# Designs tried in a protein design run: peptides against a protein of PDB entry 9IZ0. Part 183

Target 1, 345 residues: chain A of PDB entry 9IZ0
Amino acid sequence: ITCLGSNGHTYKQLVKGGNDDLRQDAVMEQVFEQVNGFLRSYRKTSQRNLSMRTYKVIPLALKTGVIEWVQDTIPLGEYLDSAHKVYHPKEWSLSTCRKLIAEKQMEDLETRLKVYDLVCRHYRPVFRHFFLESYADPVQWFTTQTNYARSTAVASVLGHVLGLGDRHGQNILIDKTSGEVIHIDLGIAFEQGKKLPVPECVPFRLTRDVVDGMGITGVEGVFRRCMEFTLETLRREEDSLLSVLEVLRYDPLFSWLISPLRRMKKQKMQLENFNQPESGNITTDASRDPKIQRNNVSGESEAERAILKVRQKLSSTLSVEASVGELIRIAQDPSYLALMFCGWS

## One batch from the design tools (peptide; made by RFdiffusion4, then SolubleMPNN)

Design b2_p19_5_s4 (from b2_p19_5, 9 letters changed)
Fold by OpenDDE base, seed 1:
Structure b2_p19_5_s4 (fold): chain B 345 residues (1-345), chain A 19 residues (1-19)
Amino acid sequence: as target 1 above (345 residues)
Amino acid sequence: SEEERLEKILKKMEELRKE
């Protein structure tokens, strides 16, 4: 839909219909706007224009809303699949890599690490080419790569603190004008990604391609420093951030838990990405609804656990540098990346 | 080469970081 704004500009809007609770996205975007207020108020983050990129979400009903169409963006995963075919046409396809990881999903960690290493050797990083292709001017190239590293640092800290899940390459957009990242589909938060069929084991997405986009210094430049300044700001504003999250505790329509429907949808999407279309009528006998005992853990108890976990992540027990160092280490650890659905790119 | 282009860009980055 194209809407005329009060400013006389026409905005493309995506009407999202279906089982995706846009209220979860809208609430997380409101949290990001508050965090952006903290980042603007602190000198070290303000001087670097550090922000979480936001998009406008207007929930209209339980299953319908209007999302601002983020113009001039591309999904990271779409760019990487296209660029990998261009720069490494003799390497394995993304489908081959996914199949091999899937076939070994139930194996021990040692076997999964060997398969992950094998996939990594046959699927090399290409995301540096995004900046080299898109920006002929060296100043624009530097500016956009710097903006990418900065925005990725903010999103990584905030994604860890809020426990954002489902951070695959289709849920991370790249702004082709600024180089900044835009995170979409925010309905898996507060560590609910650990309850997916493939549990999320990393604090944020810091795969080889995510690092390749940072340029020659990788994580040891703008990215690490911007993570440190972002975490320092969030620790300073801990009480303000927790107060924002406490308001959500009393929102009867905010779900602190991943819905069974959303879990099943993500499970199907994960399984369908593993199955080549062999024409077999897999009658998925829907009859084994595992009686996941809905422990009637009141929504309040899950909210309290989520807020406590946010507070624990903001703890000053370790220095900012030590905390960021450990987060970067874990996010790049092959022992965690080998367990992911797509940890190699 | 892509390497020479990268080196020119890196050099210009160092100049822009000193400003």
Scores: peptide ipSAE 0.005, ipTM 0.383, DockQ to the pose 0.014
Fold by OpenDDE base, seed 4:
Structure b2_p19_5_s4 (fold): chain B 345 residues (1-345), chain A 19 residues (1-19)
Amino acid sequence: as target 1 above (345 residues)
Amino acid sequence: SEEERLEKILKKMEELRKE
C-alpha cells in the first residue's frame, strides 16, 4: 500500500498478514532506535556514521501489521543463489549443499566437519561480486563496501548482545544504494535461536560470503574496528540499554520466549529447505509448551534471565579488542558453522 | 530440549578440543 502522511510525503508500506506476530519486530526496532541514539552520541561511532538500519513496524493485530517498504533492497540469500549460478556454474547447487548438510545433521562433529569442508570446496564465496557488479566507479565501490563492513559490524555486535537468531540469507537485506545491511524478521531474540530444531551456535552471521563482501581485508580493518567501537559504546551505555530492556519486561505484547507457533513454522521451513519429509512427530512437541507460557511467573523469570545475559555480554572482564576477537573467532569457527542450517555461505 | 541438544553438542566439541 502507499500512504500519504500528514507531512505530505508518500510512504510505501507492506501489509504483512498471516501468523507472523510483528510485535517482536516492532519492539526490536525500538531497541535499535535507542541504540542508534547511543551510537550518535559517542564520538568514535558518530564519526563513522555507525547505525543499525531500521524500518518502521506497526503491529495492527496478533497476525497483521504494516511494515515500511525498504526500497532498493535485495535479500542476501537471493543475490548469493543467483551469483553462484553465474560465477560458479560448475559448482554444486544450493539444494545439493543443503541436502548433504541435512543428511549428516545427526552425525558426530568430525563427520559434520568433513561434510562442511566438502560443501565449502564445491560452493565458493561470491558476495564480493555484488560490489564489483553494482558500482563501476571505484569511489562508489569503495564507499559501499565500507558501508557494508560498518553496517555488518554494528548488526553483528547488536545481534550478539540482543541474541538475535534466525539470521539466514532471506532475513538480511542488502541496500543496493548504500551497501548497508538491513535485518528483518526479528522475532527470534534473546538466544531463543538455540531452541530451534537447528540451534544457533554462532554469535552472529559471519559466513564466508558475509566476509567476502568485506573485500580483500575480510574481517580485518573496517569490520573489526567498527565492532570494537560499537561494543565500546554499548558497554558505556549499559545502564541505558538495560533500562530500555526493563521497559520491555512490562510490555504485555512482548514475548521473551519463542512462541510454539513460530517454532513450528521455523521447524517446517527448515525441513522444507532441507527436502526432509515431515516426520509425524512434529505435532507432539508443540503441545507441551503452552502450559509453561501461561504462568506469568515464568515470563518474568525469562525476561530477567535475558536481561542478565545481556549484562553478561556487556561485561568489561575482557578488553573490547579481546571480546571482539573472540566473537569473530567463534563466528568463523568451522566447528560451529558445520552445525548451522547454512554455515557455508 | 533443543537447548539441551545444543549444550550436549557444545560440551562434546569442548571435549574434542582438549584432545
Scores: peptide ipSAE 0.000, ipTM 0.246, DockQ to the pose 0.029
Fold by OpenDDE base, seed 3:
Structure b2_p19_5_s4 (fold): chain B 345 residues (1-345), chain A 19 residues (1-19)
Amino acid sequence: as target 1 above (345 residues)
Amino acid sequence: SEEERLEKILKKMEELRKE
């Protein structure tokens, strides 16, 4: 829809209706605004203008809501598919790569690693071209690529700490004006992505194309340092962050559990994306929402477990540098990337 | 190439940001 604001400006808005619980997204955006407060208060992060890019989500009654239309953006996955066809027209199609990974998803790790390596050799990174083709001015190019590395670093730390899942290329927007990343569809938080049929194994998305966008230094430049400063800020503000999450523990509008419907939707999207034939016996009798008694006990236990995991991820047992180093290592590890739906780009 | 020039600029400016 298009709304006329009280300021006389016309705003394009996306109305989601029916089954999209935007309350989860709205709560996560509120958590990000609090974190952005911490990042602004801390010298090392404020001097770099580190922030999680947010967007407005207005949850309405009955699982409806309004989402801000993020102007001047493109989904990362849309750009990468287009750019790959332009820059590497002799390489495999994205559909071919997906098919090969899907056909081998039930095989052992060694076989999956061989298939992942094969796919990687036939589908090379291209995301550096986004910055090269979009910005003719060297200062603008450098600024936007830096903003990309910074925003990706913040999003990566927050993604790990808050257990944000389903960070595929369609859930990551690139702002064409700033180069910043915008994470959308925040419906999977607190490691609920690990409960999906294809579990998320990485702490955040740090695929070859995500790294290629960082330029010649890759992860060893602005990205690593901005991750370190972000994690240092979050460790400093641990009690403040945990207090925000404790408020959510008792929020009846927030779901610490992935809904069966959302799980099924994400499962279907995973299967469709793999071009797996619908095994015809998924009787989507969506009508029998089993009144799984929301045993308040189960939701509270999951909330407590989620908060404990956040605390554990903020632990000072390892240095900031060691913790970030391990996160970067795991996020780039072929043994995890080969298990993902799309770990090659 | 212009690409190689830009990558060199980036590298230098990232080095300057490490300082």
Scores: peptide ipSAE 0.005, ipTM 0.399, DockQ to the pose 0.015
Fold by OpenDDE base, seed 5:
Structure b2_p19_5_s4 (fold): chain B 345 residues (1-345), chain A 19 residues (1-19)
Amino acid sequence: as target 1 above (345 residues)
Amino acid sequence: SEEERLEKILKKMEELRKE
């Protein structure tokens, strides 16, 4: 939908209907606005303008709502696929890489590591070219690359703490004006990504292309320091953040669990990325309502477990530097990335 | 309504931001 604002500006809006509960996205965006309050109040984060980029979500009903269209953005995965074809036209296609990884999905870790390494040698990072192409002015280039590293650091810490899942290249937008990342589709939170058909094993997306966009220093510069300052802020504001989450604990309509419908949709998308479009009318007779055994694991018990995991991730048992160092290590570890659906890019 | 419930949650979250 395109709406004319009272200011005479035209706003594009995405209307979602039918399948996605936008209440979870709206609540997560509001949690991000609270965290942005903490980041603005703390000197180390405010001096760097650290923020999780947000967008407006207006839920209208159980399965419908309006999402603000984020203007001047591109999905990370769309840019990377296009750029890889330009800069590395002799390397493997994304489809070839996906096929090889998933043909080995049921194999042992050693075999999966060998295939991951092979894919990595035949699909090189290109995301540095986004900044080189988009920003001819050196000051604008440096500013946007810095904004990218900062926003990625905030999103990485906050995404880890809240257990945001489904952080693939289509759910991460790049703002073409600022270089900042915008995370979309927030319906997999509180480590529910571990319940996907391909379990998420990394705390956040820190693939080779995500690192390549940070420039020559990679993670060892703006990114690491901004992760440290963000985690320090969240540890300081632990009680405030937990109080925000406790408001949601007693919400009978807030889903602390991945919806069966969303799980099935993600499973289909993972399978359809395997099937070439053979035009076969597989009328999947959706009529067998799987008896959702409502295992009455009370929504309260899942909320309590989620809040406990948030508290555990904010623990001061390790220094901020040690905690960030371990998160960066795990997020780049081939032993985890080789298990991911798309860990090479 | 479901909308009134969400608005109450969002309002409570906004109150917690001012504390």
Scores: peptide ipSAE 0.006, ipTM 0.342, DockQ to the pose 0.009; fails the geometry check

Design b2_p19_6_s1 (from b2_p19_6, 11 letters changed)
Fold by OpenDDE base, seed 3:
Structure b2_p19_6_s1 (fold): chain B 345 residues (1-345), chain A 19 residues (1-19)
Amino acid sequence: as target 1 above (345 residues)
Amino acid sequence: ELEELLKEMAEKREELEKK
C-alpha cells in the first residue's frame, strides 16, 4: 500500500496478512525507541549518532498488520547470494553449502567443524563489494561503511542483551543510502531462539560476511568501540531498561514464549531447505488449533527469567572491554558457527 | 510514556479488531 503522510510525502507500507503475530515486532520496536533515547542521552553514543534503526509496526489483528516498508533496502542474504555468484562463480552454491551442513547436523562437533571449514573454503566472503559497488565517492564509501559498522555494533549489543534470535541474512536489511542495518522479524526475543530445533548458540550474527563489510579493520576499530560505548550506556541505564521490560511483563499482548505457529513456520523453512520440493499439496488443515490453555503461570515465570537474564548480561563483573571482547570471540568461534544453519556467510 | 503508548496501541488494536 502507498499512504500519503500528513507531511505530503508518500510512504510505501507492507500489509502483512497471515499467521504472523506482529505484536512482538511492535513491542520490540518500542523497546528500541526507548534504548535510542538512552543512546542519545549519553555523550559517547550521542556524538557517534548510535541508534538501533527502527521501523513502524501497526498490528491490526492477531494475524494481520501494517509494517513500514523501509525504502531503499535489500536483505543481507539476498545481496550475498547474488554477489557470491558474480565474484566467486566457481565456488559452491548456497544450496550446496546448506545441504552439506544439514546432512551433518546430527554428527559430533569434530565432524561438523570439518564440514564447516570445508564449506568456508568453498564459499568466500563478498560483503565488502556492497560498499565498493554502491559508493564510488571515497567520502561516501567511508561514511557508509562506518555507519554499517556502527549500526551493526548497536544491533549486536541489543541482540545479545535482549536475546534476539533468528538473526539470519533475510532478517537483516541493509539501507542502500546510509549503509545501516535494519533488523526485522523480531518475533524471537529473550533467548527463545535457544528453544528452536537448531538453537542459536552465538550472541549475535558476526559471520565472515558481516565482518567483511566492516572493511580492512574488521571488528578491530569502529565496530568494537561502538559495541563498548553501547554496552556502557546500557549498563548505566540498567534500571531504566529493566523498568521498560517490567511493563512488558504485565502486558497480556506480549508473549514471552515463541509462538507455536512461528516455531512451526521456522521448522518448515528449515525442513524445506532439506527436501527438494515434492509438490505434495499437504493441505495441513490448520483448523484444529488446539486451545493450548496458555498457563498464564508459565508466561510470568518466563518473563521473570528473561528480565533476570537481561540483568545478568548487564552485570559489571567484567569491564566493558572484557565483556565486548568475549562476545566478539564467541560470535566468531567456529565451534558455535558450525552448529548454525548458516554460520559460514 | 512507553506504558501509555502500549496502552494506546492495545486500545487502537481492540477498536480495529471490533470493526
Scores: peptide ipSAE 0.000, ipTM 0.263, DockQ to the pose 0.017
Fold by OpenDDE base, seed 2:
Structure b2_p19_6_s1 (fold): chain B 345 residues (1-345), chain A 19 residues (1-19)
Amino acid sequence: as target 1 above (345 residues)
Amino acid sequence: ELEELLKEMAEKREELEKK
């Protein structure tokens, strides 16, 4: 839709309708705005203009709302698919890679690692080309690549701390003007991604293409240092962050759990992305509705567990450097990435 | 309610950072 603002400017807006609770997106955006306050107040993060990119979400009802149209963006996954066809036209298609990973999804870790390695050799990183092709001026190139590494670092720490899930390439937008990342579809938080049919086992998305966009230094330098400064800020502001999350504990409309409907929708989307129409009767016996044992774990007990997990992730038991080092290691570990739906790109 | 509480928390924080 197009709205005329009180200032006489015309704004494009996207209306989302369906079964997705846009209130969860709106609440998470408000949490990001508070975290951006912390990042602006702390000298080490403020001097680098570290922020989580936000977008305006106006929930109109439990299942409908208006979101800001993020102009001049592209989904990371859309860019990567297009760029891979241009720069590596003799390599495997994304569909071929997905099929091979899917065919081995029920196999042991050793077999899945072999298939992941094979896919990685036939689907090489291309995301560095986003910066090289979009920015002819060396200063703009360096600035935008730096902004990408910074924004990815903030999003990685914050996404880990808040347990953001469903961080696939379509839920991460790249701003073509700034090089910054914009995370969308925030409806899987507080480690609920571990409850998906393909459990999320990485703290954030740090795949080969995500790293290739950081340039020649990869994760070393700007990205690592900005993760460290972001985590240092969040540890300093632990009580303030926990107080923001405690307000959500008392919101009767905030869901600390993935809805069964959203879980089923994500399961179908994962299965449909595997079902290109090769006529093989994979009788997906959809009749195994996993009896979600409605363990009547009170919504309060799940909120308390979520807040406790945030506190545990902000623990000062390890140094900032050691904690960031371990997060980067786990996020890049082939033993975890080989278990993911699209851990190669 | 939540937006108002988050705003009050932000305002209180700005007041604490100015002291």
Scores: peptide ipSAE 0.000, ipTM 0.284, DockQ to the pose 0.012
Fold by OpenDDE base, seed 5:
Structure b2_p19_6_s1 (fold): chain B 345 residues (1-345), chain A 19 residues (1-19)
Amino acid sequence: as target 1 above (345 residues)
Amino acid sequence: ELEELLKEMAEKREELEKK
């Protein structure tokens, strides 16, 4: 829809209709705004303008809401598919790579590693070209690449701490003006990505293309330092962050669990990569709601487990540097990446 | 084993690119 603002400007808005509870997105955006308050208050993060990019979400009902249209953005996955065809026209197609990984999804780790390595050799990173194409001025190029590395660092720490899942290339937007990342579709949080048919086993998205966008230093420099300062801020503000999450514990409409419908949609998307698109109108007769035995794991018990897991991730048992070093290692480890869904690589 | 896997994958790629 297009809305006329009180300022006389027209704003595009996305109306999301469907069984995805936009209240979860709205709540996560509220948590991000509180975290942005902590990042603004702490000298080391404030001096670097560290923030999680937010967007407005207005839940209208349990199944309907309005999302702010983020102007001047492109999905990371859309850019990467286009750029790969331009810069590496002799390499494998994204569809070929995804099919090869999907075909071996049920195999052992050793086989999946061999497939992942082979795909990596035939599908090279291209995301550095986003900055080279978009910013001919060296100062703009350096500024936007720095903003990208900073925003990715904040999103990586915060995404790990809150257990944000489903971070595929269509759920990460790049701002074409600033180079900053914008995370969308926040309906998989608090490690619910581990409950997907292909479990998420990395703390955040740090694929080869995400690293290639950081330039010649990769993860070493701006990204690592900004992760460290972000984690230091979140550890300092642990009680404040946990207090924000405790308010959500008592919200009867906040789901600490992945919705059955979202799980089914993801299951279908993960299975349809095995079946050719037969254009069969399977009228999914929605009448057989499997009686998911509500095991009376009270929403309170799931919230308590989620909050405990956030507290554990903020533990000062390891230094900030050691904790960030381990997170970066795991997020780039082929033994974890090869286990991810074929759409992740 | 690895060479056989690479060969099988090359054959499957060629089949997938023809579809």
Scores: peptide ipSAE 0.000, ipTM 0.307, DockQ to the pose 0.035
Fold by OpenDDE base, seed 1:
Structure b2_p19_6_s1 (fold): chain B 345 residues (1-345), chain A 19 residues (1-19)
Amino acid sequence: as target 1 above (345 residues)
Amino acid sequence: ELEELLKEMAEKREELEKK
């Protein structure tokens, strides 16, 4: 839809309808706006303009809302699929890589690591070309690549601390003007990604293509330093952040758990990305829903556990540098990436 | 730091544009 803003400008907006809980997205965007306040108040983060890129989400009803149309963006996964065909036309397709990983999903870690390594050798990183193609001026190129590394660092720390899941290449937008990342579909938070059919094992997305976009230094430089400054800010503002999350504990419409419908939708999307359309009438006999014991863990007890995990992630037991170093190590570890749906790009 | 990083990035850009 096109809406007239209070400033007299017309804005294109996306109306989402269906099973997506836009209220969770709106609440997570409000948390990011508060965190952006903390990042602006701290000298080390404010001097670098560190922020989580936000978008406006207006929930209109239980299944409908208006999302700000983020202009001049592309999904990371869309760019990578296109660029990989251009720069590596003799390498494997994304569908071939997905199929091989899927076929070995039930195998042991050693077998999955061998398949992941094989896929990585036949699907090389290309995301550096985004910056090379988009920015002819060297200063503009450097500025946008720096903005990308900074934005990715903030999103990585926040994504870890808040336990943001479902961080696949279609849920990460790249701003073509600034190089910044915009995270969308925020309804898998507080480590609920570990409950997906393919569990999320990494703290944030730091795949080879995500690193290739950082340029020559990779994770060593702007990215690492900006993660450290972001984590230092969040540790400083721990009580303020926890107070924001405690308000959500009392929101009766905020779900601290992944909804069964959203879990089934993500399960179906994961399965559909594994099945080529063989024209066979697979009657999905829906009869074997494993009785997931709905332990009636009160939404309050899940909120308390989520807040406790956030507090634990903000612990000062390790230095900022040691904590960031361990997060970067885990996020790049092949033993975790080989377990992911798309850990190679 | 910034000037060295700009130089390394410019050199690597030129190498990547030649491939």
Scores: peptide ipSAE 0.000, ipTM 0.338, DockQ to the pose 0.013

